# Designs tried in a protein design run: peptides against a protein of PDB entry 4GXB. Part 78

Target 1, 277 residues: chain A of PDB entry 4GXB
Amino acid sequence: VPTEEVSLEVLLSNGQKVLVNVLTSDQTEDVLEAVAAKLDLPDDLIGYFSLFLVREKEDGAFSFVRKLQEFELPYVSVTSLRSQEYKIVLRKSYWDSAYDDDVMENRVGLNLLYAQTVSDIERGWILVTKEQHRQLKSLQEKVSKKEFLRLAQTLRHYGYLRFDACVADFPEKDCPVVVSAGNSELSLQLRLPGQQLREGSFRVTRMRCWRVTSSVPLPSGSTSSPGRGRGEVRLELAFEYLMSKDRLQWVTITSPQAIMMSICLQSMVDELMVKKS

## One batch from the design tools (peptide; made by RFdiffusion4, then SolubleMPNN)

Design b2_p16_5_s3 (from b2_p16_5, 7 letters changed)
Fold by OpenDDE base, seed 1:
Structure b2_p16_5_s3 (fold): chain B 277 residues (1-277), chain A 16 residues (1-16)
Amino acid sequence: as target 1 above (277 residues)
Amino acid sequence: EEFFGKGSYDLRADIL
């Protein structure tokens, strides 16, 4: 792609559009800085956010594809897909809610966290009771952003990234699950026939290793996952988990978002390492 | 016992 100045659209979690003028050759950090400047986010807070490639679903929800890597050219990454459904989204890129304190000290940072949190609640990524929902709505009506966030920080799955429904081989083969990443874990929610909703927690500190594999299913064989066309690429995330003392077991998740899940795992591990140092 | 492992997937190779 020739180097030229272009207008690039970057979305916030709530769908707000931020238009920035960048070069087609600008790398991820360059674009991120341009977005920050457009929003008047101070330089010292840029590191708390990242750009993500997402697919916008029909209902307006975002299916996260991957975090844009430092070597990527965001304009090229999104436009090369030749589909209007792909977008670039700005989102916070840390897991420990303690870092919210740093971000919330700035008006723009506060607004970004607030918008993201509202969106996450509306989309069901953050789980709320009826009473909690009432309290949140009250605070939202009052536009009490700090208090809203403080309450939200106490909620189940605050700070989690929720993935599209997929399939895992745990607890049984071909089990439909909803995976969420956050709080140094992968949460697998499932409902088996005749049973209530269950949640399995897989802490990253009990994962010895993980891998992502890509394959093309053969025409003959097992039924493809619902919604997948014949011959589509199949992505899997497999991790080796310490189930009990001296007992390691592989768990495999089949999902188009396997890459994003892997990125989340690495990001959570990296953050833990920083805190441990 | 705690693990701080890494994934084996090469994202660069997949994207480029």
Scores: peptide ipSAE 0.312, ipTM 0.900, DockQ to the pose 0.432
Fold by OpenDDE base, seed 4:
Structure b2_p16_5_s3 (fold): chain B 277 residues (1-277), chain A 16 residues (1-16)
Amino acid sequence: as target 1 above (277 residues)
Amino acid sequence: EEFFGKGSYDLRADIL
């Protein structure tokens, strides 16, 4: 692709559009800096955010494809897909809510976190009771962003990324699950026949390793992942988990978002390592 | 016992 100046649209979590003028050859960090400049986000806060490639659903929800990597050219990455449903989204890229304190000190950072949190609640990524929802709505009506965030930080799955419904082989084969990543874990929500909704927690500190694989199902072979037909590429995330003392077991998630899940795992591990050092 | 593992997927090879 020849180097030229282009207008690139980057969305916030709430769908707000940020238009930036960049070069087609600008790498992820260059585009991120341009977005930050457009928003008047200070340089020292840029590192708390990342650009993500997402697929916008009909209802406006985002299905996260991957975090744009440092070597990528965001304009090329999004346009090469030749589909308007793919977007670039700005989102915070840390997991520990303690880092919110740094971001919230700045007006722009506060606004970004607020917009993201409102969106996450509306999407059902953050789980709220009726009473909590009432309190949040009251604060939202008052536009009390700091108080809103402080309350939100206490909520279940605050800071989690929720994935599309998929399939896992745990606790049973071909079990429909909803996976969420956050707080150094993968949370698997599932409902077994005749049972209530359950949540399985897989802490990253108990994952010895993980891998992503691509395969093409045989016509007479295994079931396809949700949203994929027979013969289509199937993505799987498998991780080896310490279930109990000296007992490792592989857990496999079949999902088109397996790559994004793996990125989340690595990101959570990296953050823990930073905190440990 | 705690693990701080790393994934084995080559994201660069997939994207480029």
Scores: peptide ipSAE 0.299, ipTM 0.895, DockQ to the pose 0.433
Fold by OpenDDE base, seed 2:
Structure b2_p16_5_s3 (fold): chain B 277 residues (1-277), chain A 16 residues (1-16)
Amino acid sequence: as target 1 above (277 residues)
Amino acid sequence: EEFFGKGSYDLRADIL
């Protein structure tokens, strides 16, 4: 792509649009810096956020495709897909809520976290009781962003990324599940026929390894992943999990978001390693 | 025992 100046739209989690003028040849960090400048986010807080490629669903929700990598050209990455449903989203890219303290010290950072958290609650990514919802709404009405976030930080799945419904081979084959990544785990929520809602927690510290694989489904294949079009490549995330002492078991998740899940796993591991060192 | 594993996926090769 020839180098030229273009207008690029970057969305916040709540769908707010940020327009930036960038070069088509600008890499991810260049675009991120441009977005930060547009928002008046300080340079020292840029590292707490990342750009993500997402597919906007009909209801306005975002299906995360991947975190834009350092080598990518965001303008090219999004426009090459030739579909208006693909967007670039700015989101915080750390997992430990302790880092919120650093971000919240700045007005812009606070606003970004607030907007993201409100959106995550509205989309059901963060789980709330009726009473908690009432409290959150009250704080939202008062526009008490700090208090809102402090309450939100205590909520179930705060800081998690929720994926689209997919399929796993755990606890049984072809089990429909909802996967969420956060707090150094993959949370698998499932409801088997005639059973109550169950949640399985897979801590990343018990994952020996993981891999993403792709395959072309056979025309006669009856197993379809939710949201997958006919003939679409099937992606799987498999991880080897320490179920008990000296007992490793492979768990496989079939999802179009397998790449994003893998990115989340690596990101969580990396953050843990940073904290450990 | 804790693992700090690495994913086996070449994202660069997939994207480029």
Scores: peptide ipSAE 0.308, ipTM 0.897, DockQ to the pose 0.434
Fold by OpenDDE base, seed 3:
Structure b2_p16_5_s3 (fold): chain B 277 residues (1-277), chain A 16 residues (1-16)
Amino acid sequence: as target 1 above (277 residues)
Amino acid sequence: EEFFGKGSYDLRADIL
């Protein structure tokens, strides 16, 4: 791709469009800085956000493909997919809600967190009771963004990323699950026939290791993984988990978002390491 | 015991 100035669209969580003029050769950080400048986000808050490649589903929901890496060229990364369903999204990229305090001190940061949180609630990423939802709506109507966030911070799966329904081999083989990443864990929610909703919590600090594998299945069982180019690809995330004392067990998740899941795991581990340093 | 593992996946090789 020749180096030229282009208009790049970056979406906020609520679908708001931010148009920035960048070079096709601009790396992820350059584009992020351009977005920050457009939003009037202070430089010292840029590090709390990242750009993500997502696939926009028919209902407008975002299926996260990956966090754009430092070496990537966002314009090339998104346009090379040759599909308008792929978008670049700005989202906070930390896990500990304590960092919200830093971001909320700035008007723009506050607005970004608010918009993201509203979207996460609307999309069911954050789990709310009927009463909690009523309270949140009341605060939203009052445009009390700080109070809204304070309440939201107490809610189940606040700050989590919710993935598309997929399959895991836990607790049983070929079990349909909904995976969410946040609070230093992977949450696997499932409902087996005739049973109540179950949740498996897998803390990253109990994961000895994890891996992502890709394969091309035989025609009888082939599927396509969005964002990995042409062809039928099966992605799996496997992690070795300490189930109990001296008992390690592999858990495997089959998902087109296995890469994004692995990015989340590493990101959560990295943040924990920073906090412990 | 707590783990702070690192994933085994080359994202660069996958993207580039």
Scores: peptide ipSAE 0.315, ipTM 0.898, DockQ to the pose 0.459

Design b2_p16_5_s4 (from b2_p16_5, 8 letters changed)
Fold by OpenDDE base, seed 1:
Structure b2_p16_5_s4 (fold): chain B 277 residues (1-277), chain A 16 residues (1-16)
Amino acid sequence: as target 1 above (277 residues)
Amino acid sequence: ETFDGKGSYDLNADIL
């Protein structure tokens, strides 16, 4: 790709557009630095954020596709898809809420965390009770961003990334689930017929291994998942989990976001390793 | 691709 100056749009979690002038040859870090500069985010806080490739849904929500890697050229990565539904999003890239303390000491960092958190609540990624919602709204009306975040940090699935509804083979075959990644776990939410909402927690520390596989379903295969066209690539995340003492079991999630899920798993593991060091 | 996610096992895992 020839090196040219281009305008690149990067979105915040709330859909706010940040336009940056970059080179087509600029790598992910270069673009991230440009975004940081545009936002007046200090250099020492850049590492708390990453650029993600997402697909914007009709409702304006983001389906995370993957994190942009360091060697990638964000402009090329997004434009090569030849679809306007694909966007680049800036989001915090750590899991432990303790790191919020570092970020929120800065005005811009605080604003970014606040905007992301508001958006995550509005999208139902962070789970809130009626009373909590009232409290959050009150704080939002007062623009008490620090207090808002402190309350939000106590909420269920704070800091989680929520995926689109998908299918797992646990607890039952072809079980519809909503997967969320955060706090060193995969949370699987499901509602079986006639049952209450249930959540299963799969801690990364109890995962022996995981893998992503891609397959093309055979046209005659009986296991056509409803809603996937014939011949579409099926992505699966499988992990081997320690269910009980000396009992390992494979759990498989079928999702177009399987790659992103695996990225989250690795990222959570990496963060845990850093904390142990 | 297989990733090894082994660590100190969390005994407080809540499984469905």
Scores: peptide ipSAE 0.023, ipTM 0.567, DockQ to the pose 0.095
Fold by OpenDDE base, seed 2:
Structure b2_p16_5_s4 (fold): chain B 277 residues (1-277), chain A 16 residues (1-16)
Amino acid sequence: as target 1 above (277 residues)
Amino acid sequence: ETFDGKGSYDLNADIL
């Protein structure tokens, strides 16, 4: 691709558009720096955020596809997909809420975290009770961003990424689940017929290993869900989990977001290693 | 026992 100056749109978690002038040859960090400059985010806070490739759904929700890697050219990565539904999103890229303290010290950082958190609550990524919701709304009305975040930090699934509904083989085969990643875990929420909502928590520290696999379903397989077009690649995330002492069990999640899930796992592990160091 | 999770990334996933 010839090096040209282009206008690139980067979205915040709330859908706010940030337009940056970049070169088509600019790498992920270059684009991230351009976004930071546009937002007046200090250089020392840039590392707390990353650019993600997402698919925007009809309802405006984001389905995270993957984190843009350092060597990538964001303009090329998004435009090569030849679909306007794909967007680049800026989001915080750490898991431990303790790092919020560093980010919140800056006005722009605070605003970014606030906007992200509001969006995550509105999208149901962060789970809130009726009373908590009332409290959050009150704080939002007062525009008390710091207090809002402090309350939000105590909420279930704060800082998690929620994935699209998918299928797992746990607790039973072909179980519909909603997966969320955060707090060094994968949370699997499911409701079996006639049962209450259940959650399985899989801590990354108890995962011996994980893998992403891709397969093309053979046309002869009987369980063609009517909606999957012929030839769609099936992605799976499988992890081997220490269920109990000396008992390892494989858990497999079938999801188009399996890659993103694996990125989250690695990112959570990396962060844990940094903290131990 | 806590395991340091090792990720295995399928190279085929990079192409997708």
Scores: peptide ipSAE 0.040, ipTM 0.566, DockQ to the pose 0.583
Fold by OpenDDE base, seed 5:
Structure b2_p16_5_s4 (fold): chain B 277 residues (1-277), chain A 16 residues (1-16)
Amino acid sequence: as target 1 above (277 residues)
Amino acid sequence: ETFDGKGSYDLNADIL
């Protein structure tokens, strides 16, 4: 791609548009810096955020595809897909809520975290009771962003990334599940017929390994699972988990977001390693 | 209800 100046749209978690002038040859960090500058985010806070490639769904929700890598050219990465559904999103990229304290000290950082958290609650990524929701709304009406975040930090799945509904082979084969990543775990939520909502927690510290695989289903006379056309690539995330002492078991998640899930796993592991160093 | 796999140790404790 020839090097030229272009206008690139980057979205915040709440869908707010940030337009930046960048070069087509600018790498991910260059674009991130441009976004930060546009928002007046201090340089020392840039590292707490990342750019993500997402697919905007019909309802305006974001399906995270992957984190943009350092060597990537965001303009090329998004435009090469030739679909307006694909967007670049700025989002917090750390997992430990303790880092919120650093970000919240700055007005812009505070606003970014607030906007993200409001969005995550509205989208049901953060789980709230009726009473908690009332309290959050009250704080939102008062525009008490710090207090809002402090309350939100105590909520279930705060800081998690929620994926689209998918399928896992645990606890049973072909179980519909909703996967969320956060707090050094993958959370699998499911409701089996006649049962209450269940959540399985898979801690990254108990994963021996994980892998992503892609396959093209053979035209088998088996009823195509509703929603997958013939010839669509099937992505799976499989991880080997320590279920008990000396007992390893593979768990496989079938999802178009398998790559993003693996990125989350690695990111959580990396953060844990940093904390232990 | 939760159904996480529990153990007495973390497998990756030595590498994390």
Scores: peptide ipSAE 0.030, ipTM 0.613, DockQ to the pose 0.040
Fold by OpenDDE base, seed 3:
Structure b2_p16_5_s4 (fold): chain B 277 residues (1-277), chain A 16 residues (1-16)
Amino acid sequence: as target 1 above (277 residues)
Amino acid sequence: ETFDGKGSYDLNADIL
């Protein structure tokens, strides 16, 4: 791609548009810096955020595709997909809520976390009771962003990424699940017929390894999963989990977001390693 | 409701 000056749209979690003038040859960090500058985010806080490639669904929700890597050219990465559904999103890129303290000290950082958290609650990524929802709404009406975040930090799945509904082979074969990543775990939520909502918690510290596999289904006369065309690439995330003492078991998640899930796993592990050092 | 392969709670065991 020729080096040209372009206007690139980067979205916040709440859908707010940030337009930045960048070069088509600017790498991810360059674009991130441009976004930070546009928002007046201090340089020392840039590292707490990343750019993500997402697909915007019809309801305005974001399906996270992957984190943009350092060597990537965000303009090229998004435009090469030739679909307006794909967007670049700025989001916090750490898992431990303790890092919120650093970010919240700055007005812009606070606003970013607040906007993200509001959006995550509205999208049902963060789970809230009726009473908690009332409290959050009250704080939102008062625009008490710090207090809002402090309450939100106590909520179930705060800081998680929620993925689109997919399928796992656990606890049963071909089980519909909703996967969320956060707090150094993958959470698998499911409801079997006639049963209550169940959640499996898979801590990354108990994962021996994981892998992403890409395959093309053979044309079998069997009912294609709704929405998958013939010949669509099937992605799977498999992880080997320590279920009990000396008992490892593979769990496989079939999802078009398998890559993003693996990125989350690696990111969570990396953060844990940094904290341990 | 939480579950694992046996329907028990997962306890943290660092194997990394």
Scores: peptide ipSAE 0.020, ipTM 0.529, DockQ to the pose 0.035

Design b2_p16_6_s1 (from b2_p16_6, 7 letters changed)
Fold by OpenDDE base, seed 5:
Order: C-alpha cells, then structure tokens, then sequence
Structure b2_p16_6_s1 (fold): chain B 277 residues (1-277), chain A 16 residues (1-16)
C-alpha cells in the first residue's frame, strides 16, 4: 500500500468519534499515539489502551472482532474489509481494576474510563441491580466520575468484555450462552428453557490449553443456527479445563468471535504472569 | 490459528 496521509476515524466505547490524520503505513502504535495526542492523553498512559477491530451492528452495538496487533496497519486493516460496519475502537486493554488508579489520575484517562464504563453499563456488559443503577445514575447526573467508577468497580462483570450470543457444548450440547471475558475468566451465562439463569466460570488458571479452529460445516437438514448461513465458516474456541484433580475436560464454544475470545485469554494470562513475576 | 497454553511452572504457580 502506498504511503499516503489519510483521515482515520477511531471510536471510543461510547461511539464518540476521534478523527486522526495518519499515514497508511502507520502501525498500530503510531495510530494509537495519534489518538492519544488528539485526546490529550499523556504518553505514559497510552499503554493502558489498545485499538480493536469491531463490527458495528445495526443497533449500534459493537461486536469485537480482534485486537489490532503491533505489526498491523490499522487503516489498511479496517478499510480492506470494504464494509462500513467495521470500525476501530479505543478501549482499555488491562483487566485488573487496580490499574484504573493509574489511569484515573489523569483527567483524560478518567474521562475515557468513565465513558467506557457508562457505555458498558448501558449495553448490559456490566450487571447492575435496580438500586445500583439508581446510584450510578445519581452519580452520573452529578458528574462525579471518580465516585461513579469506584462504585462501578464493585459491580458484577466490571471490566469484562461481553460477546455476542453463541453456542457451547457446556453444560450440555448446543447450549445457547453469552460469554464474557474478564477477571481472568470466561463467564458462560445461559438460561435453558424453564430454568434459572446459570453462570459457569472458567478461570484461565485452570485452562491447560486452548485453541481456535475453523471449519466449513456440511449441510444438514436439522441444523439451525441463528445468523449462520449455508457454507459459512464456523469458528470454535476449545479449551481443556481442569474440572477437578486429574480430570481434564474439553469445552468448546462456537462463535464468530472465537479469535477475540482467544486474544482475551492470552491477554489475561499475560497480565497474570506479569503479576506473578 | 490462535493457541495458548499454560506451562507446568505457570500452572503450578497459579495453583500454589
């Protein structure tokens, strides 16, 4: 791709648009720095954020596709898809809420975390009770961003990334689930007919290994998968989980976001390894 | 395809 100056749109979690002028040859970090500069985010906080490729759904929700890698050219990565549905999103890229303290010390960092958290709550990624929601709204009305975040940090699935509804073979075959990644786990939420909401927690520390596979399913008369067409590539994330002592079991999640899930797993493991070092 | 694993040392550390 020839090196040219281009305008690139990067979205915040709340959909706010950040327009930056970059080169087509600028790599992910270059674009990230440009975004940071545009937002007046200090250099020492850039590392707390990453750029993600997402698909914007009709309702405006983001389906995370993958994290942009260091070697990638964000402009090329997004434009090569030839679809306006694909966007680049800036989001915090750490999992431990303790790192919020570092980011919150800066006005811009605080605003970014606040905007992201508000969005995550509005989208239902962070689970809130009615009373908690009332408290959050009150703080939001008062524009008490720090207090808002402190309360949010205590909420269920704070800091999690929520994926689109998909299918898993746990606890039984072909279970519809909603997967969320965060706090060093994959949370699988499901509601089977006539049953209460259940959540399975799969801690990354108990995952012996994981892999992503792709396949083209054969046509079958009994197969009905929502949103899946005939002959579409199926992505699966499979992980071998230590259910109990000396008992490993494979769990398979069938999802177009299997790659993103894998990226999250690796990211969480990496962060844990840093903490343990 | 993406693949990850926890080696024996890391595994032990996580369960220690």
Amino acid sequence: as target 1 above (277 residues)
Amino acid sequence: MPEGFIDDLAFNLFFS
Scores: peptide ipSAE 0.021, ipTM 0.584, DockQ to the pose 0.115
Fold by OpenDDE base, seed 1:
Structure b2_p16_6_s1 (fold): chain B 277 residues (1-277), chain A 16 residues (1-16)
Amino acid sequence: as target 1 above (277 residues)
Amino acid sequence: MPEGFIDDLAFNLFFS
């Protein structure tokens, strides 16, 4: 792509559009800085956010595809897909809620976290009780953003990234699950026949390793997953987990978002390493 | 510390 000035649309978590003028040759950090400047986000807070490639679903929800890498050209990355459903989204890129304190000290940072949190609650990424929902609504009506966030920080799955419904081989084969990443874990929510909703927690500190694999299913007799075309690439995230003392077991998640899940795992590990150093 | 990796095909998809 020739180097030229273009208008690039970047979305916030709530769907707000931020238009920035950038070069087609601008790398991820350049675009991020342009977005920050447009929002009046100070330079020292830029590092708390990242740009993500997402697919916008029909209901307006975002299916996260991957985090844009430093060397990428966001304009090219999104436009090369030649589909209007793909978007670039700005979102916080840390896991420990303690970092919220740094971001919340700035008005723009506060607004970004607030908008993201409101959206995550509305989309069911953050789990709330009826009473908690009432409290949150009250704070939202008062536009008490700091108090809203403080309450939200205590909620189940605050700061988690929720993935689209997918399939895992745990606890049994072809088990429908909803995976969420956060708090140094993968949370697998499942509802088995005749059972209540269950949540399995897989802590990254108990994962020996993980891998993403891609394959093309053979057109022979195997039950294709609903909504999946024949011959489409199948992505899987597999991790080897310490179930008990000296007992390792592989868990495999089949999902188009396997790459994003892997990115989350690596990101959580990296953050833990930083905190440990 | 746990380690992660991506196979060649997935890697290509990730960076494509």
Scores: peptide ipSAE 0.046, ipTM 0.583, DockQ to the pose 0.778
Fold by OpenDDE base, seed 4:
Structure b2_p16_6_s1 (fold): chain B 277 residues (1-277), chain A 16 residues (1-16)
Amino acid sequence: as target 1 above (277 residues)
Amino acid sequence: MPEGFIDDLAFNLFFS
């Protein structure tokens, strides 16, 4: 792709559009800096955010595909897909809510966190009771962003990234689940026949290893995952989990977002390592 | 039964 100046659209979590003039050859960090400059986000806060490739659904919700890597060219990464449903989204890229304190000190950072949190609540990524919802709405009406965030930080799945419905082999084979990543865990929400909604928590600190695998099912082979046609590439995230003392067990999630899930795992692990050192 | 094509895209070993 020849180097030329282009207008690139980057979305916030709430769908707000940020247009930046960049070069087609600008790498992820260059684009991120351009977005930060457009938003008047200070340089020392840029590192708290990342650019993500997402697929915009019909209802406007985002299905996260992957985080853009440093060597990537965001303009090329999004346009090469030749589909307008793919977008670039700015989102915070840390997990520990303690880092919110740093970001919230700045007006722009505060606004970004607020917009993201509002969106996450509206999407159902953050779970709220009726009373909590009332309180949040009240604060939202008052435009009390700091108080809103402080309350939101106490809510279930605050800071989590929610994935599209998929399938896992735990606790049973071909079990429909909704996976969420956050707080150094993968949360698997599932409902077994005749049972109430359950949440399985898989802490990254108990994952010995994980891998993403791609496969092409044979016509006469294994059952196809829901939503996938025969012959389509199937992505799986498998992790080896310490279920109990001296008992490791593999858990496999079948999802087109397996790559994004693995990115989240690595990101959470990296953050824990930083905090540990 | 024969298996389909399998390719490992990523592998991470975690240690604390």
Scores: peptide ipSAE 0.025, ipTM 0.564, DockQ to the pose 0.086; fails the geometry check
Fold by OpenDDE base, seed 3:
Structure b2_p16_6_s1 (fold): chain B 277 residues (1-277), chain A 16 residues (1-16)
Amino acid sequence: as target 1 above (277 residues)
Amino acid sequence: MPEGFIDDLAFNLFFS
């Protein structure tokens, strides 16, 4: 791709479009800075956000593909996919809600967190009771963004990324699950026929290791995932978890978002390292 | 089929 000035669209969590003029050769940080400048986000808050490659689903929801890496060229990364489904999204990139305090002190930061949180609630990423939802709506009507966030911070799966429904081998083989990443854990939610909702909480601090593998199903093999055709790459995230004292067990998640899940794991670990340093 | 990558960072951090 020749180096030229282009208009790049970056979406906020709520779907708001931010158009920035960048060079095709601009790296991720350059684009992020351009977005920050467009939003009037202070430089010292840029580090709390990242650019993500997502696939926009038909219902408008975002399926996170991966975080854009530092060396990447966002314009090339998104356009090379040759599909309008792929978008670049700005989202906070830390996990500990304590960092919200730093971001919320700035008007733009507050607005970004608010928009993201509203979106996460609307999309069901953050779990709310009926009463909590009523309270949140009341705060939205009052446009009390700080109070809204304070309440939201207490909610289950606040700050989590929710992935598309997929399959895991836990607690049983070929279990349909919904995976969410946040608060230094992977949450696997499962509802089996005739059973209550079950959740497996896998803390990263109890993961010995993890891996992402790719495979190509054999032509005679069954496609367990809807929409996956013959010969399409199958991605799996496997982690070895300390279930109990001296008992390690592998858990494997089959998902096209396995890479994104691994990125989340690494990111959560990195943040923990920073906090412990 | 092709094996992906293994990240042992968690091991080094929490199981060392």
Scores: peptide ipSAE 0.027, ipTM 0.679, DockQ to the pose 0.096

